# Ledger of designs, part 75: peptides against a protein of PDB entry 4U39

Target 1, 302 residues: chain A of PDB entry 4U39
Amino acid sequence: SIKVIGVGGGGNNAVNRMIENEVQGVEYIAVNTDAQALNLSKAEVKMQIGAKLTRGLGAGANPEVGKKAAEESKEQIEEALKGADMVFVTAGMGGGTGTGAAPVIAQIAKDLGALTVGVVTRPFTFEGRKRQLQAAGGISAMKEAVDTLIVIPNDRILEIVDKNTPMLEAFREADNVLRQGVQGISDLIATPGLINLDFADVKTIMSNKGSALMGIGIATGENRAAEAAKKAISSPLLEAAIDGAQGVLMNITGGTNLSLYEVQEAADIVASASDQDVNMIFGSVINENLKDEIVVTVIATG

## One batch from the design tools (peptide; made by RFdiffusion4, then SolubleMPNN)

Design b2_p15_6_s1 (from b2_p15_6, 4 letters changed)
Fold by OpenDDE base, seed 3:
Structure b2_p15_6_s1 (fold): chain B 302 residues (1-302), chain A 15 residues (1-15)
Amino acid sequence: as target 1 above (302 residues)
Amino acid sequence: SSVWVYRNGKLVAEY
């Protein structure tokens, strides 16, 4: 089974976005120290952590409180994660609960023997230096606790949105990018397509790889496959070129009109941009909600 | 309870 755990406010917003987009084949768990915020989650499983420590009032933007809250609730977290083959831990770094609790939850998942993937955001520069410093500490702790950590730099999201985009919409886009990171991997396992991958294939690429980068490309029209692939490998979310990666996981998602030719064309473009010795795997997913769009997701590891 | 399980919008388990 695949479990997705949203940790804190940002992680829970991302989980809500996943549920709204009908991401299939996963179990959703919402974790928070704030009981009121937790009640707004759409997840089937809701877990309040650190009830004794915080009394449900949240972590007060303190990562140490988030950490201690997860430690207090360790046995409950273990029970909720039991039997998972794969665990996604998603959070917005820089806050109290997400920053402090996500590494603890990730370590619990890893100790249970699950393939543990972190999908987290760095805060926007406008959120202030304190949040950036807290996020750096949380990301460092996550790297030690996961098999693969996908880090999304929120400031790079500002390069793909309109300059007049309200702050609230920038956060919604960050939640959407977190959704795309989780779905880009989970669909390869859970959703049949033209080219299917199994869990063992994904585990080979993602096990004990440390930091990863994600690129996304979306296109329509006659050359949509090639355009989507080119956008993915040149994505602002990729802080480095993919030619230095040791492993590449690629998802090619389209509607019912997706052809094997388009899949091969996109895969060839990504392969040509990668190192010759790269271990690349790719899958194809059919999403009926995609009309004429192709979405290419690339995850570069190592 | 620290854990709630919902199915089809109804609470089915509490831990």
Scores: peptide ipSAE 0.148, ipTM 0.779, DockQ to the pose 0.016
Fold by OpenDDE base, seed 5:
Order: C-alpha cells, then structure tokens, then sequence
Structure b2_p15_6_s1 (fold): chain B 302 residues (1-302), chain A 15 residues (1-15)
C-alpha cells in the first residue's frame, strides 16, 4: 500500500489538494498539532499529535514542539503507517509542526521498512529569514530520515506563475507542486499506463538516494511530448541540471490519445540530457481528464 | 494523541 501523510498546515493543504484532484491508489493521513486545523482536513485518517504537549493548540511555529509532539505520538504514528510499502511525507518547511514532526514521522516510516519519500517545500523568501533558517534545519533532518527527499524551492514557483499572482495563489501553487510530486510517483505504481512500472523499479531509483530535484513540463499540440520533456528538464524547480543525477525517474502522463511514440520521444529527450551512466526508469500514465495535454514529471536523485 | 477515521463523512473510529 501507498500512504501519503501530510504534516502540519502546509502538508495538510497539499493532501487536501491531492484529494480534490482525485489522486487514486493512495491512503491519506493528515497529521497536525492544531486540532482546529486538522478538522478541516479531507483525509480519511486524521491524527492529532502531541495532545498532551500542545493541548491541540498547535506548535507555535516552534520546530522543537513539532518534534516533541511527533515523539509523544510515536506509537499512534506507527499504527497508522503499519503495512505501508511506500510512505510519502509531505510538509511545508519553516513552520512548527511540519518542520519538527515531518522528520520524526519519516524516520518512523523508514524504520517500519517502507520506502520513505519526503516531498517538502522551502518557504518563500518573503516569509522571512526565521522561516528560512527553520526550514534549513528541518530539511537537514529530513535528509537523514528519508530514502529520497524532494525539495521544492517555493521562490522558483514565482518564475512559473504570473508576476501579478496574489500571495494566496502562490501558496496554492506550492500545494499543487507538492501534489504533482506525489502524484508523479504514485501514479507510476497505482495507475495503469502504456508502460507500467512495478514498486521494485521505483524502489531501485529512490532507496537511500538522499536529496532529489523535481522538474515538471506541460505541453499541448503536435510536438507536445518533446515540448513537455524539454520543459521538465529545464524547469525552474530544478536548481541543478539533471546531468549530474545518479538516478532519474520519469512520468509521462497523457490522455487516451497518448501514443507509445510520444512516450519514447519524451524518454529519449530526458535520457539525452542525463549522464550516460544514469539509472533512468520511466513510466506512462493515462489520465482520462487530460485531453490534448501531456505532463512530464522528472525526479533526479543523487 | 488521537486518530480519527472518517468514512463517507462520518467519524467511524477514534483511537
């Protein structure tokens, strides 16, 4: 089974976005120290952590409180994650609960033997230096606790949205990028396509790889596969070129008109941009909600 | 600490 655990406000917003977009084949768990915020989650499983420590009033933007809250609730977290083959831990770094609890939860998942993938955001620069510093500490702790950590630099989202995009919409886009990171991987396992991957293939690319970068490309038209692939490998979300990656996981998602030729064309572009010795795997997904769009997601590990 | 399980919008378990 695949479980997605959203940790704190940002993580739970991402989980809500996943549910709203009908990401299939995963179980959703919402974790928070704030009981009121947790009640707004759409997840089937909701877990209040650190009830004794926080009394449901949240972590007060203190990562140490988030950490201790997860430690307090370790047994309940273990029970909720039990039997998962893969666990996605999603959070917005820089806050109290997400920053502190996500590494603890990730370590619990890893200790249970699940392939543990972190998908987290680095805060926008406008959120202030304190959040950036807290996020850096949380990201460092996450790297040690996961098999693969996908870090989304929120400031790079500003390069892919309109300059007049309201702050609230920038946060919604961050939630959407978190969704895309999880879905880009989970669909390869859970959703049939033209080229299916098994869990073992994904595990080979993601197990004990440390930090990862994600690129996304979307295109339409006759050259949509090539354009989407080119956009993915040049994505602003990629803080480094993919040619230095030891592993690459690629998802090519299209509608019912997605051809095998388009899948191969996209894969060839990504392979050509990668190191010759890279371990690259790719899968395809059919999403009936996509008409003429192709979405390429690239995850570069190592 | 508690876990709530919801099905079809109804709380069905808490532990």
Amino acid sequence: as target 1 above (302 residues)
Amino acid sequence: SSVWVYRNGKLVAEY
Scores: peptide ipSAE 0.039, ipTM 0.667, DockQ to the pose 0.016
Fold by OpenDDE base, seed 1:
Structure b2_p15_6_s1 (fold): chain B 302 residues (1-302), chain A 15 residues (1-15)
Amino acid sequence: as target 1 above (302 residues)
Amino acid sequence: SSVWVYRNGKLVAEY
C-alpha cells in the first residue's frame, strides 16, 4: 500500500489538494498539533499529535514542539503507517509542526521498512528569515530520515505563475506542486499506462538516494511530448541541471490519445539531457481528465 | 483518542 501523510498546515493543505484532484491508489493521513486545523482536513485518517504537550493548540511555530509532539505520539504513528510499502511525507518546512514532526514521522516509516519519500517545500523569502532557518534545519533532519527527499523551492514557483498572482494563490500553487510531486510518483505504481513500472523499479531509483529535485512540464499541440519534456528538464523548480543526477525517474502522463511514440520522444529528450551513466527509469500514465495535454514529471536523485 | 477515521464525512472510528 501507498500512504501519504500530510504533516502540519502546509502538508495538510497539500493532502487536501491531492484529494480534491482525486489522486488514486493512495491512503491519506493528516497529522497536526492544532486540532482545529486538523478538523479541516479531507483525509480519512486524522491524527492529532502531542495532545499532552500542546493541548491541541498547535506548535507555536517552534520545530522542537513539533518534534516532541511526534515523539509523544510515536506508537499511534507506527500503527497508522504499519503495512505500508511506500510512505510519502509531505510538509511545508519552516513552521512548527511540519518542520519538527515530519522528520520523526519519516524515520518511523523508514524503520517500518517502507520506501520513505519526503516531498517538502522551502518557504518563500517573504515568509522571513526565521522560517528559512527553521526550514534548513528541518530539511537537514529529513535527509537523514528518508530514502529520497524532494525539496521544492517556493521562490521558484513565482517564476511559473503570473507576476500579479496574489500571495494566497502562490501558497495554493505550492500545494499543487506538492500534489504533482506525490502524484507523479504514485501514479507510476498505481495507475496503468502505456509503460508500467512496478514498485521494485521505483524502489531502485529512490532507495537511499538523499536529496532530489523535481521538474514539471506541460504542453499541448503536435509537438506536445517534446515540449513537455523540454519544459520539465528546464523547469524553474530544478535548482540544478539534471545532468549531475545519479538517478532519474520520469512520468509521462497524457490522455487516451497518448501514443507510444510520444512517450519515447519525451524519454529520449530527458535521457539526452541526463548523464550518460544515469540510472533512468520512465513510465507512462493515462489520465482521462487530460484532453490534449501531456504532463512530464522528472525526479532527479543523487 | 488522537486518531479519527472518517468515511463520507462522518466519524466512524476513534483510536
Scores: peptide ipSAE 0.090, ipTM 0.730, DockQ to the pose 0.015; fails the geometry check
Fold by OpenDDE base, seed 4:
Structure b2_p15_6_s1 (fold): chain B 302 residues (1-302), chain A 15 residues (1-15)
Amino acid sequence: as target 1 above (302 residues)
Amino acid sequence: SSVWVYRNGKLVAEY
């Protein structure tokens, strides 16, 4: 089974976005120290952590409170994660609950033997230096606790949205990018396509790889496959070129009209941009919610 | 959906 755990406000917003987009084949768990915020989750399983410590009033933007809250609830987290083959831990770094609890939850997942993937955001620069510093500590702790950590720099989201995008919409886009990171991997396992991967394939690429970068490309029209692939490898979310990666996981997602030719075309573009010795695996996914769009997701590891 | 409340490693409430 695949479990997605949203941790804190940002993680839970991402989980809500996943549910709204009907990401299939995963179990959703919402974790928070704030009981009121947790009640707004659409997840089937909602877990309040640190009830004694916080009284359900949240972590007060303190990562140490988030950490202690997860430690207080360790046994319940273990029970909620039991039997998972893969665990996604998603959070917005820089806050209290997400920053502190996500590494603890990730370590619990890893200790249970699940392939543990972190998908987290760095805060926007406008959220202030304190959040950036807290996020750096949380990311460092996540790297030690996961098999692969995908870090999304929120400031790079500003390069893919209009400059006049309201702050609230920028956060919504961050939630969407977190969704894309989880879905881009989970769909390769859980959703049929023209070229299917199994869990073992994904595990080979993602086990004990440390930090990863993600690129996303979306396109429509006659050259949509090539355009989507080119956008993915040149994505602002990629803090480095993919040619230095030791491993590449690629998802080519389209509607029911996705052709094998389009899949091959996209894969060839990404392969050509990658190192010759790269361990590249790619899968295709059919998403009926896509009309004429192709979405290419690239995860670069190493 | 169920809300599980944990304290000291024990389930204390479900909503």
Scores: peptide ipSAE 0.091, ipTM 0.669, DockQ to the pose 0.015

Design b2_p15_6_s2 (from b2_p15_6, 5 letters changed)
Fold by OpenDDE base, seed 2:
Structure b2_p15_6_s2 (fold): chain B 302 residues (1-302), chain A 15 residues (1-15)
Amino acid sequence: as target 1 above (302 residues)
Amino acid sequence: SQVVVYRNGKVVKEY
């Protein structure tokens, strides 16, 4: 089974976005120290942690409170994660609960023997230096606690959205990019396509790989596959080129009109941009909600 | 309780 755990405000917003986009084949768990925020989660399972420590009022932007809340809740988190083959831990780094609790939850998942993937954001620069410093500490702790950590630099989202995009929409786009990171992997396992991957394939690419980068490309029209692939490998979300990656996981998602030729064309472009010695795997997914659009997601590991 | 678990909006466990 695949479980997605949203941790804190940003993680729970991402989980809500996943549920709203009907991401299939996963169980959702929302974790928060803020009881009011947790109540707004659409997840079937909700866990309020640190209830005595915080009185349900949240971590006060203190990562140590988030950490302690998760540590005190270890047994209950273990119970909620039991039987998962794969666990996604999603959070916005820089806050209290997400930054502190996500590494603890990730370690619990890893200790249970699940393939543990972190999908986290760095805060926008405009959120201030304190959040950036807290995020750096949380990301460092996540690296030790996961098999793969996908880090999304929120500032790079500003390069893929219109310059006039309101701040609130930039946060929504960050939630959407977190969704895409989880869905781009989970769909390869849970959603049939033209080329299916199994859990073992994904595990070979993601097990004990440390930091990862994600690129996304979306295109329509006659050359949509090639354009989407080119956009993915040149994505602003990639803080480094995919050259030098030890592993590449690629998802080619399209509508019912997605052709095997388009899948191969996209895969060839990504392979050509990767090192010759890279372990690359790719799958395709059919999403009936996509009309003429192709979405290429690339995850570079190592 | 340090942990409250909700399922479908109902408390199912309190620790």
Scores: peptide ipSAE 0.216, ipTM 0.856, DockQ to the pose 0.014
Fold by OpenDDE base, seed 5:
Parts: structure tokens; C-alpha cells; sequence
Structure b2_p15_6_s2 (fold): chain B 302 residues (1-302), chain A 15 residues (1-15)
């Protein structure tokens, strides 16, 4: 089974976005120290952690409170994660609960033998230096606790949205990028396409790889496969070129009109931009909601 | 309790 665990406010917002977009084949868990925020989660399973420590009032933007809350709740987190083959841990780094608890939860998942993937955001620069410093510490702790850590640089989201985009919409886009990162992987396992991957294939690319980068490309029209692939490998979300990656996981998602030719064309473009010795695997997914769109997601590891 | 588990808006476990 695949479990997605959202940790703290940002992680829970991302989980809500996944549920709203009907991401299939995954179980959702929401974790928070804030009981009121947790009540707004759409996840079937909700876990309030650190109830004695925080009295349900949240971590007060202190990562150490988030960490302690998760540590005190270890046995219950283990019970909630038990039987998962894969665990996604999603959080917005820089806060109290997400930054502190997500690494603890990730380690619990890894110790249970699950393939553990972190999908986290760095805060926007405008959120201030304190959040950036807390995020850096949380990302470092996540890297030690996961098999693969996908880090989304929120400032790069500002390059793909309109300059007039309200701050609230920028946060919603960050939640959407977290959704795309989880869905781009989970769909390869859980959702049939033209080219299917198994869990073992994904595990070969993602086990003990450390930091990863994600690129996304979306296109329509006659050359949509090629355009989507080119956009994915040149995505602002990629802080480095994919040519240095040791592993590449690619998802080609389209509507019911997605052809094998389009899948091959997209794969060839990504392969041509990658190192010759790269271990590249790709799958295709059919999503009826995309109609004429193709979405290419590239995850570069190593 | 240190942990409260909810399922579908109902408390199912308290630890």
C-alpha cells in the first residue's frame, strides 16, 4: 500500500489538494499539533500529536516542539504507517510542526521498511530569514530520514506564475506542486497507463538516493509530447540540469488519446538531455481529466 | 492523551 502523510499546516494543505484532485491508490493521513487546523483536513485518518505538550494549540513555529510531539507519538505513528510499502511525507518546511515532526515521521516509515519519499517545500524568501533557517535544518534532517527527498523551491514557483499572482495563490500553487510531486510518482504504481511500472522499478530509482529535483511540463497541440518533455527538463523547479543525475524517473500522463508514439517521443527527449550512464525509467498514465493535455513529470535523483 | 486519532471526524483512538 501507498500512504501519504501530510505533516503540519503546509503538508495538510497539500494533502487536501491531493484529495480535491482525486489522486487515487493512496491512503491519506493528516498529522498536526493544532487540533483546529487538523479538523479542517479532508484526510480520512487524522492524528493530533503532542496533545499534552501543545494542548492542541500548535507548535508555535518551533521545530523542537514539532519534533518532540512526533517522538512522544512514535508508537501511534508506527501503527498508522504499518503495512505501507511506500510512504510519502509531505510538509512545508520552515514552520513548527512540519519542520520538526516530518523528519521523525519519515524515520519511523523508513524503520518500518517502507520506501520513504519526502516531498517538501522551501519557504518563499518573503516569509523571512527565520523560516528559511528553520527550513534548512528540517531539510537536512529529512535527508537523513528518507530514501529520496524532493525539495520544491517556492521562489521558483514565482517564475511560473503571473507577477500579479496574490500571495495566497502562490501558496496554493506550492500546494499544487507538492500534489504533482506525489501524484507523479504514485500514479506510476497505482494508475494503469500505456507503459506500466511496478513498485520494484520505482524502488530501484528512489531507494537511498538522497536529494532529488522535480521538473514539470504541460502542453497541448500537435507537438504536445515534445513540448511537455522540453518544458519538464527546463523547468524552473529544477535547480540544476538533469544531465548530472544518476537516476531519472519520468511520468508521461495524458488523456485517453495519449499515443505510444507520444510517450516514446517524450522519453527520447528526456533521455537525450540526461547522462549516457543514467538509470532512466519511465511510465505512462492515463488521466481522463487531462483531455488534450500532456503532463510530463521528471524526478532527477542523485 | 498525547495522541488523538480521528477517522471521518470521529475520535477512534486516544493515547
Amino acid sequence: as target 1 above (302 residues)
Amino acid sequence: SQVVVYRNGKVVKEY
Scores: peptide ipSAE 0.156, ipTM 0.828, DockQ to the pose 0.014
Fold by OpenDDE base, seed 4:
Formats: structure tokens, C-alpha cells, sequence
Structure b2_p15_6_s2 (fold): chain B 302 residues (1-302), chain A 15 residues (1-15)
């Protein structure tokens, strides 16, 4: 089974976005120290942690409170994660609960023998230096606790949205990018396509790889496959070129009109931009919610 | 939805 655990406000917002987009084949768990925020989660399983420490009022932007809250709840987190083959831990780094609890939860998942993937955001620069410093500590702790850590730099989201985008919409886009990162991997296992991958294929690419980069490309029209692939490999979310990556996981998602030719065309573009010795695995997914769009997701490891 | 509240490693409330 695949479990997605959203940790803190940003992680829970991402989980809500996943549920709203009908991401299939995954179990959702929401974890928070804020009971009121947790009540707004759409997840089937909701876990309030650190209830004594926080009185359900949240971690006060203190990562040590988030960490202690998760440590106090270890046995229950283990129970909630038990039987998962794969665990996604999603959080916004820089806050109290997400930054402190996500590494603890990730370590619990890894210790249970699940393939543990972190999908986290760095805060926007406008959130201030304190949040950036807290996020750096949380990311470092996540890197040690996971098999693969995808870090989304929120400032790069500002390169793909209008400059006049309200702050609230920028956060919504961050939630959407977190969704795309989880869905881009989970769909390869859980959702049938033209080329299916198994869990063993994904495990081979993602086990003990440390930091990973994600690129996303979306396109429509006659050259949509090629355009989506080109956008993915040149994505602002890629802090480095995919050239030099040791492993590449590629998802080619389209509607019911996705052709095998389009899949091959997209795969060839990504392969041509990758090192010749790269271990590249690609899958295709049919998403009925996509009409004329193709979405290419690239995860570069190593 | 299942809401589980934990204090000191114990379930305090389930919803």
C-alpha cells in the first residue's frame, strides 16, 4: 500500500489538494499539532500530535515543539504507517510542526521498512530569514530520514506564476506542486497507463538516493508531448540540469487520447537530455481528468 | 474521517 502523510499546515494543504484532484491508490493521513487546522483536513485519517505540549494550539513556529510532538506520538504514528510499502511525507519546511515532525515521521516510516519519500517545500524568501534557517535544519534532518527527498524551492514557483499573483495563490501553487510531486510518483504504481511500472522499479530508482530534483512540464496541442517533455527538463523547479543525474524517473500522463507515439517522443527527449549512463525508468499514466493536456514529471536522483 | 488524539504516546480521543 501507498500512504501519503501530510505534516503540519503546508503538508495538510497539499493532502487536501491531492484529495480534491482525486489522486487514486493512496491512503491519506493528516498530522498536525493544531486541532482546528486538522479539523479542516479532508484526509480519512487525522492525527493530532503533541496534544499535551501544544494544547492543540499548534507548535508556535518552533520546530522543537513539532519534533517533540511527533516523538510523543511515535507508537501511534507507527500504527498508522504499518503495512505501507511506500510512504510519502509531505510538509512545508520553515514552520513548527512540519519542520520538526516530518523528519521524525519519515524516520518511523523508514524504520518500518517502507520506501520513504519526502516531498517538501522551502519557504518563500518573503516569509523571512528565520523560516529559511528553520527550513534548512528540517531539510537536513529529512535527508537523513528518507530514501529520497524532493525539495521544492517555493521561490522558483514565482518564476512560473504571474508577478501579480496574490500571496494566497502562491501558497496554493506550492500545494499544487507538492501534489504533482506525490502524484507523479504514486500514479506510476497505482494508476494504469500505456507503460506500467511496478513498485520494484520505483524502489530501484528511489532507494537510498538522498536529494532529488523535480521538473514538471504541461502542454496541449499537436506537439504537446515534446513540449511537455522540454518544459519538464527545463523546469524552474530543477535547481540543476538533469544532465549528470544517476537516475531518472519519468511520468508521462495524458488523457484517454494519449498515444504510444507521444509517450515515446517524450521519453526520447528526456533521455537525450540525460547522461548516457543514466538509469532511466519511465511510465505512462492515463488520467481521465486530463482532456488535451500532457503532464510530464521528471524526478532526477543522484 | 478518523481523528485520533494522542497525549504522551496514548490515544486520548478517537472521532
Amino acid sequence: as target 1 above (302 residues)
Amino acid sequence: SQVVVYRNGKVVKEY
Scores: peptide ipSAE 0.210, ipTM 0.815, DockQ to the pose 0.015
Fold by OpenDDE base, seed 3:
Structure b2_p15_6_s2 (fold): chain B 302 residues (1-302), chain A 15 residues (1-15)
Amino acid sequence: as target 1 above (302 residues)
Amino acid sequence: SQVVVYRNGKVVKEY
């Protein structure tokens, strides 16, 4: 089974976005120290941690409070994660609960023997230096606790949105990119396509790989497959070129009109941009909610 | 209680 655990405010917003986009084949868990925020989660399973420590008022932007709340709740987190083959841990780094608790939860998942994937954001520069420093510490701790850590640099999201985009919409886009990172992997296992992958394929690429980068491309029209692939490999979210990666996981998602030719065309473009010795796996997914769009997601590991 | 678990909006466990 696949479990997605959203940790703190940003992680829970991402989980809500996943549920709203009907991401299938996963169990959702929301974890927070803020009871009021947790009540707004759409997840079937909700866990309030550190209830005595925080009195349900949240971690006060202190990562040590988030960490302690998760450590004191270890046995209950283990129970909630038990039986998962794969665990996604999603959080916005820089806050109290997400930054402190996500590494603890990730370590618990890994110790249970699950393939543990972190999908986290760095804060925007405008959130201030304190959040950036807290995020750096949380990301370092996550890297030690996971098999693969996908880090989304929120400042790069500003390159793909309009310059007049309100701050609230920039955060919503960060939640959407977290959704795309989880869905881009989970759909390869859980959702049928033209080319299916199994859990063993994904495990081979993602086990003990450390940091990873994600690129996304979306296109429509006659050359949509090629355009989406080119956008994915040149995505602002890729802080480095894909040609340095040791492993590449690619998802090609389209509507019911997705052709095998389009899948192969997209795969060939990504392969041509990658190192010759790269371990590349790719799958296709059919999403009936996509009309004329193709979405290419690339995850570069190593 | 250190942990409260909810399922489908109902408390199912308290620790």
Scores: peptide ipSAE 0.336, ipTM 0.906, DockQ to the pose 0.014

Design b2_p15_6_s3 (from b2_p15_6, 8 letters changed)
Fold by OpenDDE base, seed 2:
Formats: C-alpha cells, structure tokens, sequence
Structure b2_p15_6_s3 (fold): chain B 302 residues (1-302), chain A 15 residues (1-15)
C-alpha cells in the first residue's frame, strides 16, 4: 500500500490539494499539533499529535515542539503507517509542526521498512530569515530519515507563475507542486498507462538516494511531448541540471490520445540530457482529465 | 492524552 502523510499546515494543505485532484491508489493521513487546523483536513485519517504538550494550540512555530509532539506520539504513528510499502511524507519546512515532526515521522516509516520519500518545500524568502533557518535544519534532519528527499524551492515557483501572482496564490501553487511530486511518483505504481512500472522499479531508483530534484513540463500541440520534456529538464524547480544524476525517474502523463511515439520522444530527450551511465526508468500514465496536454515529471536522484 | 485519531470525522482513538 501507498500512504501519503501530510505534516503540519503546509503538508495538510498539500494533502487537501491531492484529494481535490483525486489522486488515486493512496491512503491519506493528516498530522498536526493544531486541532482546529486538523479539522479542516479532507484526509480520511487525522492524527492530532502532542495533545498534552500543545493542548491542541499548535507548535508556536517552534520545530522542537513539533519534534517532541511526534516523539510523544510514536506508537500511534507506527500503527497508522503499519503495512505501507511506500510512505510519502509531505511538509512545508520552516514552521513548527512540519519542520519538527516530519523527520520523526519519516524515520518511523523507514524503520517499518517502507520506501520513505520526503516531498517538502523550502519557504519563500518573504516568509523571513527565521523560517529559512528552521527549514534548513528540518531539511537536514529529513535527509537522514528518508530514502529520497525531494526539496521544492518555493522561490523558484515565482519563476513559473505570473509576476503579479498574489501571495496566497503562490502558496496554492506550492501546494500544487507538492501534489505533482507525490502524484508523479504514485501514479507510476497505481495508475495504468502505455508503459507500466512496478514498485520494485521505483524502489531501485529511490532507495537510499538522499537528495533529489524535480522538474515539471506541461505542453499542448503537435510537438507537445518534446516540448513537455524540454520544459521538465529545464524547469526552474531544478536547482541543478540533471546531468550528474545517478538515477532518473520519469513520468509521461497524457490523455487517451497519448501515443507510444510521444512517450518515446519525451524519454529520448530526457535520456539525451542525462549522463550516459544514468539509471533511467520511465513510465506512462493515462489521465482522462488531460485533454490535449502532456505532463512530464522528472525526478533526478543522486 | 497525547494523540487523538479521527477517521471519517469521528474520534476512533485517544491516547
């Protein structure tokens, strides 16, 4: 089974976005120290952690409170994650609960033997220096606790949205990018396409790889496959080029009109931009909600 | 209690 656990406010918002976009084949768990915020989760399973420590009032933007809340709740988190083959831990880094609790939850998942993937955001620069410093500590702790850590730099989201995008919409786009990171991987396992991957294929690329980068490309028209692939490998979300990656996981998602030729064309572009010795795997997904769009997601590991 | 678990909007466990 695949479980997605959203941790704290940002993680819970991302999980809500996943549920709203009908991401299939995953179980959703919402974790928070704030009971009122937790009530707004759309997840089937909701866990209030640190109820004694926080009295349900949240972590006060203190990562140490988030950490202690998860440690206090270890047995219940273990029970909620039990039997998962794969666990996604999603959080917005820089806050109290997400920054502190996400590494603890990730370690619990890993200790249970699940393939543990972190999908987290760095805060926007406008959220202030304190959040950036707290996020750096949380990301470092996540790296040790996961098999693969996808870090999304929120400031790079500002390069893919309109310059006049309101702050609230920038946060919604961060939630959407977190969704894309989870869905781009989970769909390869859970959703049929023209080329299917199994869990063992994904595990080979993602097990004990540490940091990963994600690129996304979307295109329409006659050259949509090539354009989507080129956008993915040049994505502002990639803090570095995909050259030098030891592993590449690629998802080519299209509508019912997606051709095998388009899948191959996209794969060839990503392979040509990668090292010759890269371990590349790719799958295709059919999403009937995509009309003429192709979405290419690239996860570069190592 | 340290944890409250909800399923389908109902409390199912309290620790």
Amino acid sequence: as target 1 above (302 residues)
Amino acid sequence: SQVVVYKDGKEVARY
Scores: peptide ipSAE 0.382, ipTM 0.911, DockQ to the pose 0.014
Fold by OpenDDE base, seed 3:
Structure b2_p15_6_s3 (fold): chain B 302 residues (1-302), chain A 15 residues (1-15)
Amino acid sequence: as target 1 above (302 residues)
Amino acid sequence: SQVVVYKDGKEVARY
């Protein structure tokens, strides 16, 4: 089974966005120290951690409180994660609960033998230096606790949105990018396509790889496959070129009109931009909600 | 610490 655990406010917002976009084949868990925020989660399973420590009032933007809340709740987190083959841990880094609890939860998942993937955001520069420093510590702790850590640099989201985009919409886009990172992997396992991958394929690429980068490309029209692939490999979310990656996981998602030719064309473009010795695995997914769009997601590991 | 678990909007466990 695949479990997605959203940790703290940002992680829970991302989980809500996944549920709203009907991401299939995953179980959702929301974790928070704030009981009021937790009540707003759409997740089937909701866990309030550190109830004695925080009295349900949250971590007060202190990562040490988030950490202690998860440590004190270890046995219950273990029970909630038990039997998962794969665990996605999603959080917005820089806060209290997400930054402190996500590494603890990730370690618990890994110790249970699940393939553990972190999908986290770095805060925007405008959130201030304190959040950036807290996020750096949380990301470092996540890197040690996961098999693969996908880090989304929120400042790069500002390069793909309009300059007049309200701050609230920039946060919604960060939640959407977290959704795309989880869905881009989970759909390869859980959702049928033209080229299906199994869990073993994904495990081979993602097991003990450390940090990863994600690129996303979306296009429409006659050359949509090629355009989406080119956008993915040149994505602002890729802080480095794909040619240095040891492994590449690629998802080509389209509607019912997705052709095998389009899948091959997109795969060839990404392969041509990658190192010759790269371990590349690609799958295709059919999403009936996509009409004329193709979405290419590339995850570069190593 | 005390953990409260909810499923389908109902409390199912308290630790």
Scores: peptide ipSAE 0.334, ipTM 0.897, DockQ to the pose 0.014
Fold by OpenDDE base, seed 4:
Structure b2_p15_6_s3 (fold): chain B 302 residues (1-302), chain A 15 residues (1-15)
Amino acid sequence: as target 1 above (302 residues)
Amino acid sequence: SQVVVYKDGKEVARY
């Protein structure tokens, strides 16, 4: 089974976005120290942690409170994650609950023997230096606790949105990028396509790889496969070129009109941009919601 | 949806 655990406000917003986009084949768990925020979660399983420490009022932007809150709830987190083959831990780094609790939860998942993937955001620069420093500590702790850590730099989202984009919409886009990172992997296992991968294929690419980079490309029209692939490998979310990666996981998602030719064309573009000795695996997914769009997701590991 | 509340490693509420 695949479990997605959203930790704190940003992680829970991402989980809500996944549920709203009907991401299939995964179980959703929401974890928070804020009881009121947790009640707004759409997840089937909702876990309030740190109830004694916080009285359900949240972590007060203190990562040590988030950490202790997860530690006092360890046995219940273990029970909620039990039997998962794969666990996604999603959080916004820089806050209290997400930054402190996500590494603890990730370690619990890894200790249970699940393939543990972190999908987390760095805060925007406008959130201030304190949040950036807290996020750096949380990311370092996540890296030690996961098999693969995908870090999304929120400032790079500002390169793909209009300059006049309201702050609320920038946060919604961060939630959407977190969704795309989880869905880009989970769909390869859980959703049939033209080329299917199994869990063992994904585990080979993601097990004990440390930090990973993600690129996303979306296109429509006659050259949509090539355009989506080119956008993915040149994505602002890629802090480095994919040619240095030891492993590449590629998802080519389209509507019911996705052709094998388009899948091959997209795969060839990504392969040509990668090292010749790279361990590349690719899958295709059919998502009826995309209609005429192709979405290419590239995850570079190593 | 199920909300489970934990304190000191113990379930204290479920709703």
Scores: peptide ipSAE 0.063, ipTM 0.729, DockQ to the pose 0.015
Fold by OpenDDE base, seed 5:
Structure b2_p15_6_s3 (fold): chain B 302 residues (1-302), chain A 15 residues (1-15)
Amino acid sequence: as target 1 above (302 residues)
Amino acid sequence: SQVVVYKDGKEVARY
């Protein structure tokens, strides 16, 4: 089974976005120290951690409180994660609960033998230096606790949105990018397409790979496959070129009109931009909600 | 430490 665990406010917002976008084939768990925020989660399973420590009032932006809350809740987190083959741990880094608890939860998942993938955001620069420093510590701890860590640099989201985009919409876009990262992987396993991958294929690319980069491209029209692939490999979310990656996981998602030719064309473009010795796997997904769009997601590992 | 688990909006466990 695949489990997605949202940790703290940002992680829970991302999980809500996944549920709203009908990401299938995954079980959702929301974890928070804030009981009121947790009540707003759409996840089937909700876990309030650190209830004695925080009295349900949250971690006060202190990662040590988030960490301790998760450590004190280890047995219950283990039970919630039990039987998962894969666990996504999603969080907004820089806060109290997400930054502190996500590494602990990731380690619990890894110790259970699940393929553990972190999908996390760095805070925007405007959120201040304290959040950036807390996020850096949380990301460092996540790297040790996961098989693969996808880090979304929120400042790069500002390059793909309109300059007049309200702050709230920038945060919603960060939640959407977290959704795209999880869905781009989970759909390859859970959702049939023209080219299907199994869990073993994904595990070969993601097991013990450390940091990963994600690129996303969306296009429409006659050359949509090529355009989407080109956008994915040149995505502002890629902090480095994919040509240095040891592994590449590619998702080519389209509507019911997605052709095998389009899948091959997109795969060839990504392969041509990658190292010749790269272990590349690609799958296709049919999403009926995509009318004329193709979405290419590239995850570069190593 | 106290953990409260909710499923389908209902408390199912408290530890």
Scores: peptide ipSAE 0.592, ipTM 0.955, DockQ to the pose 0.014

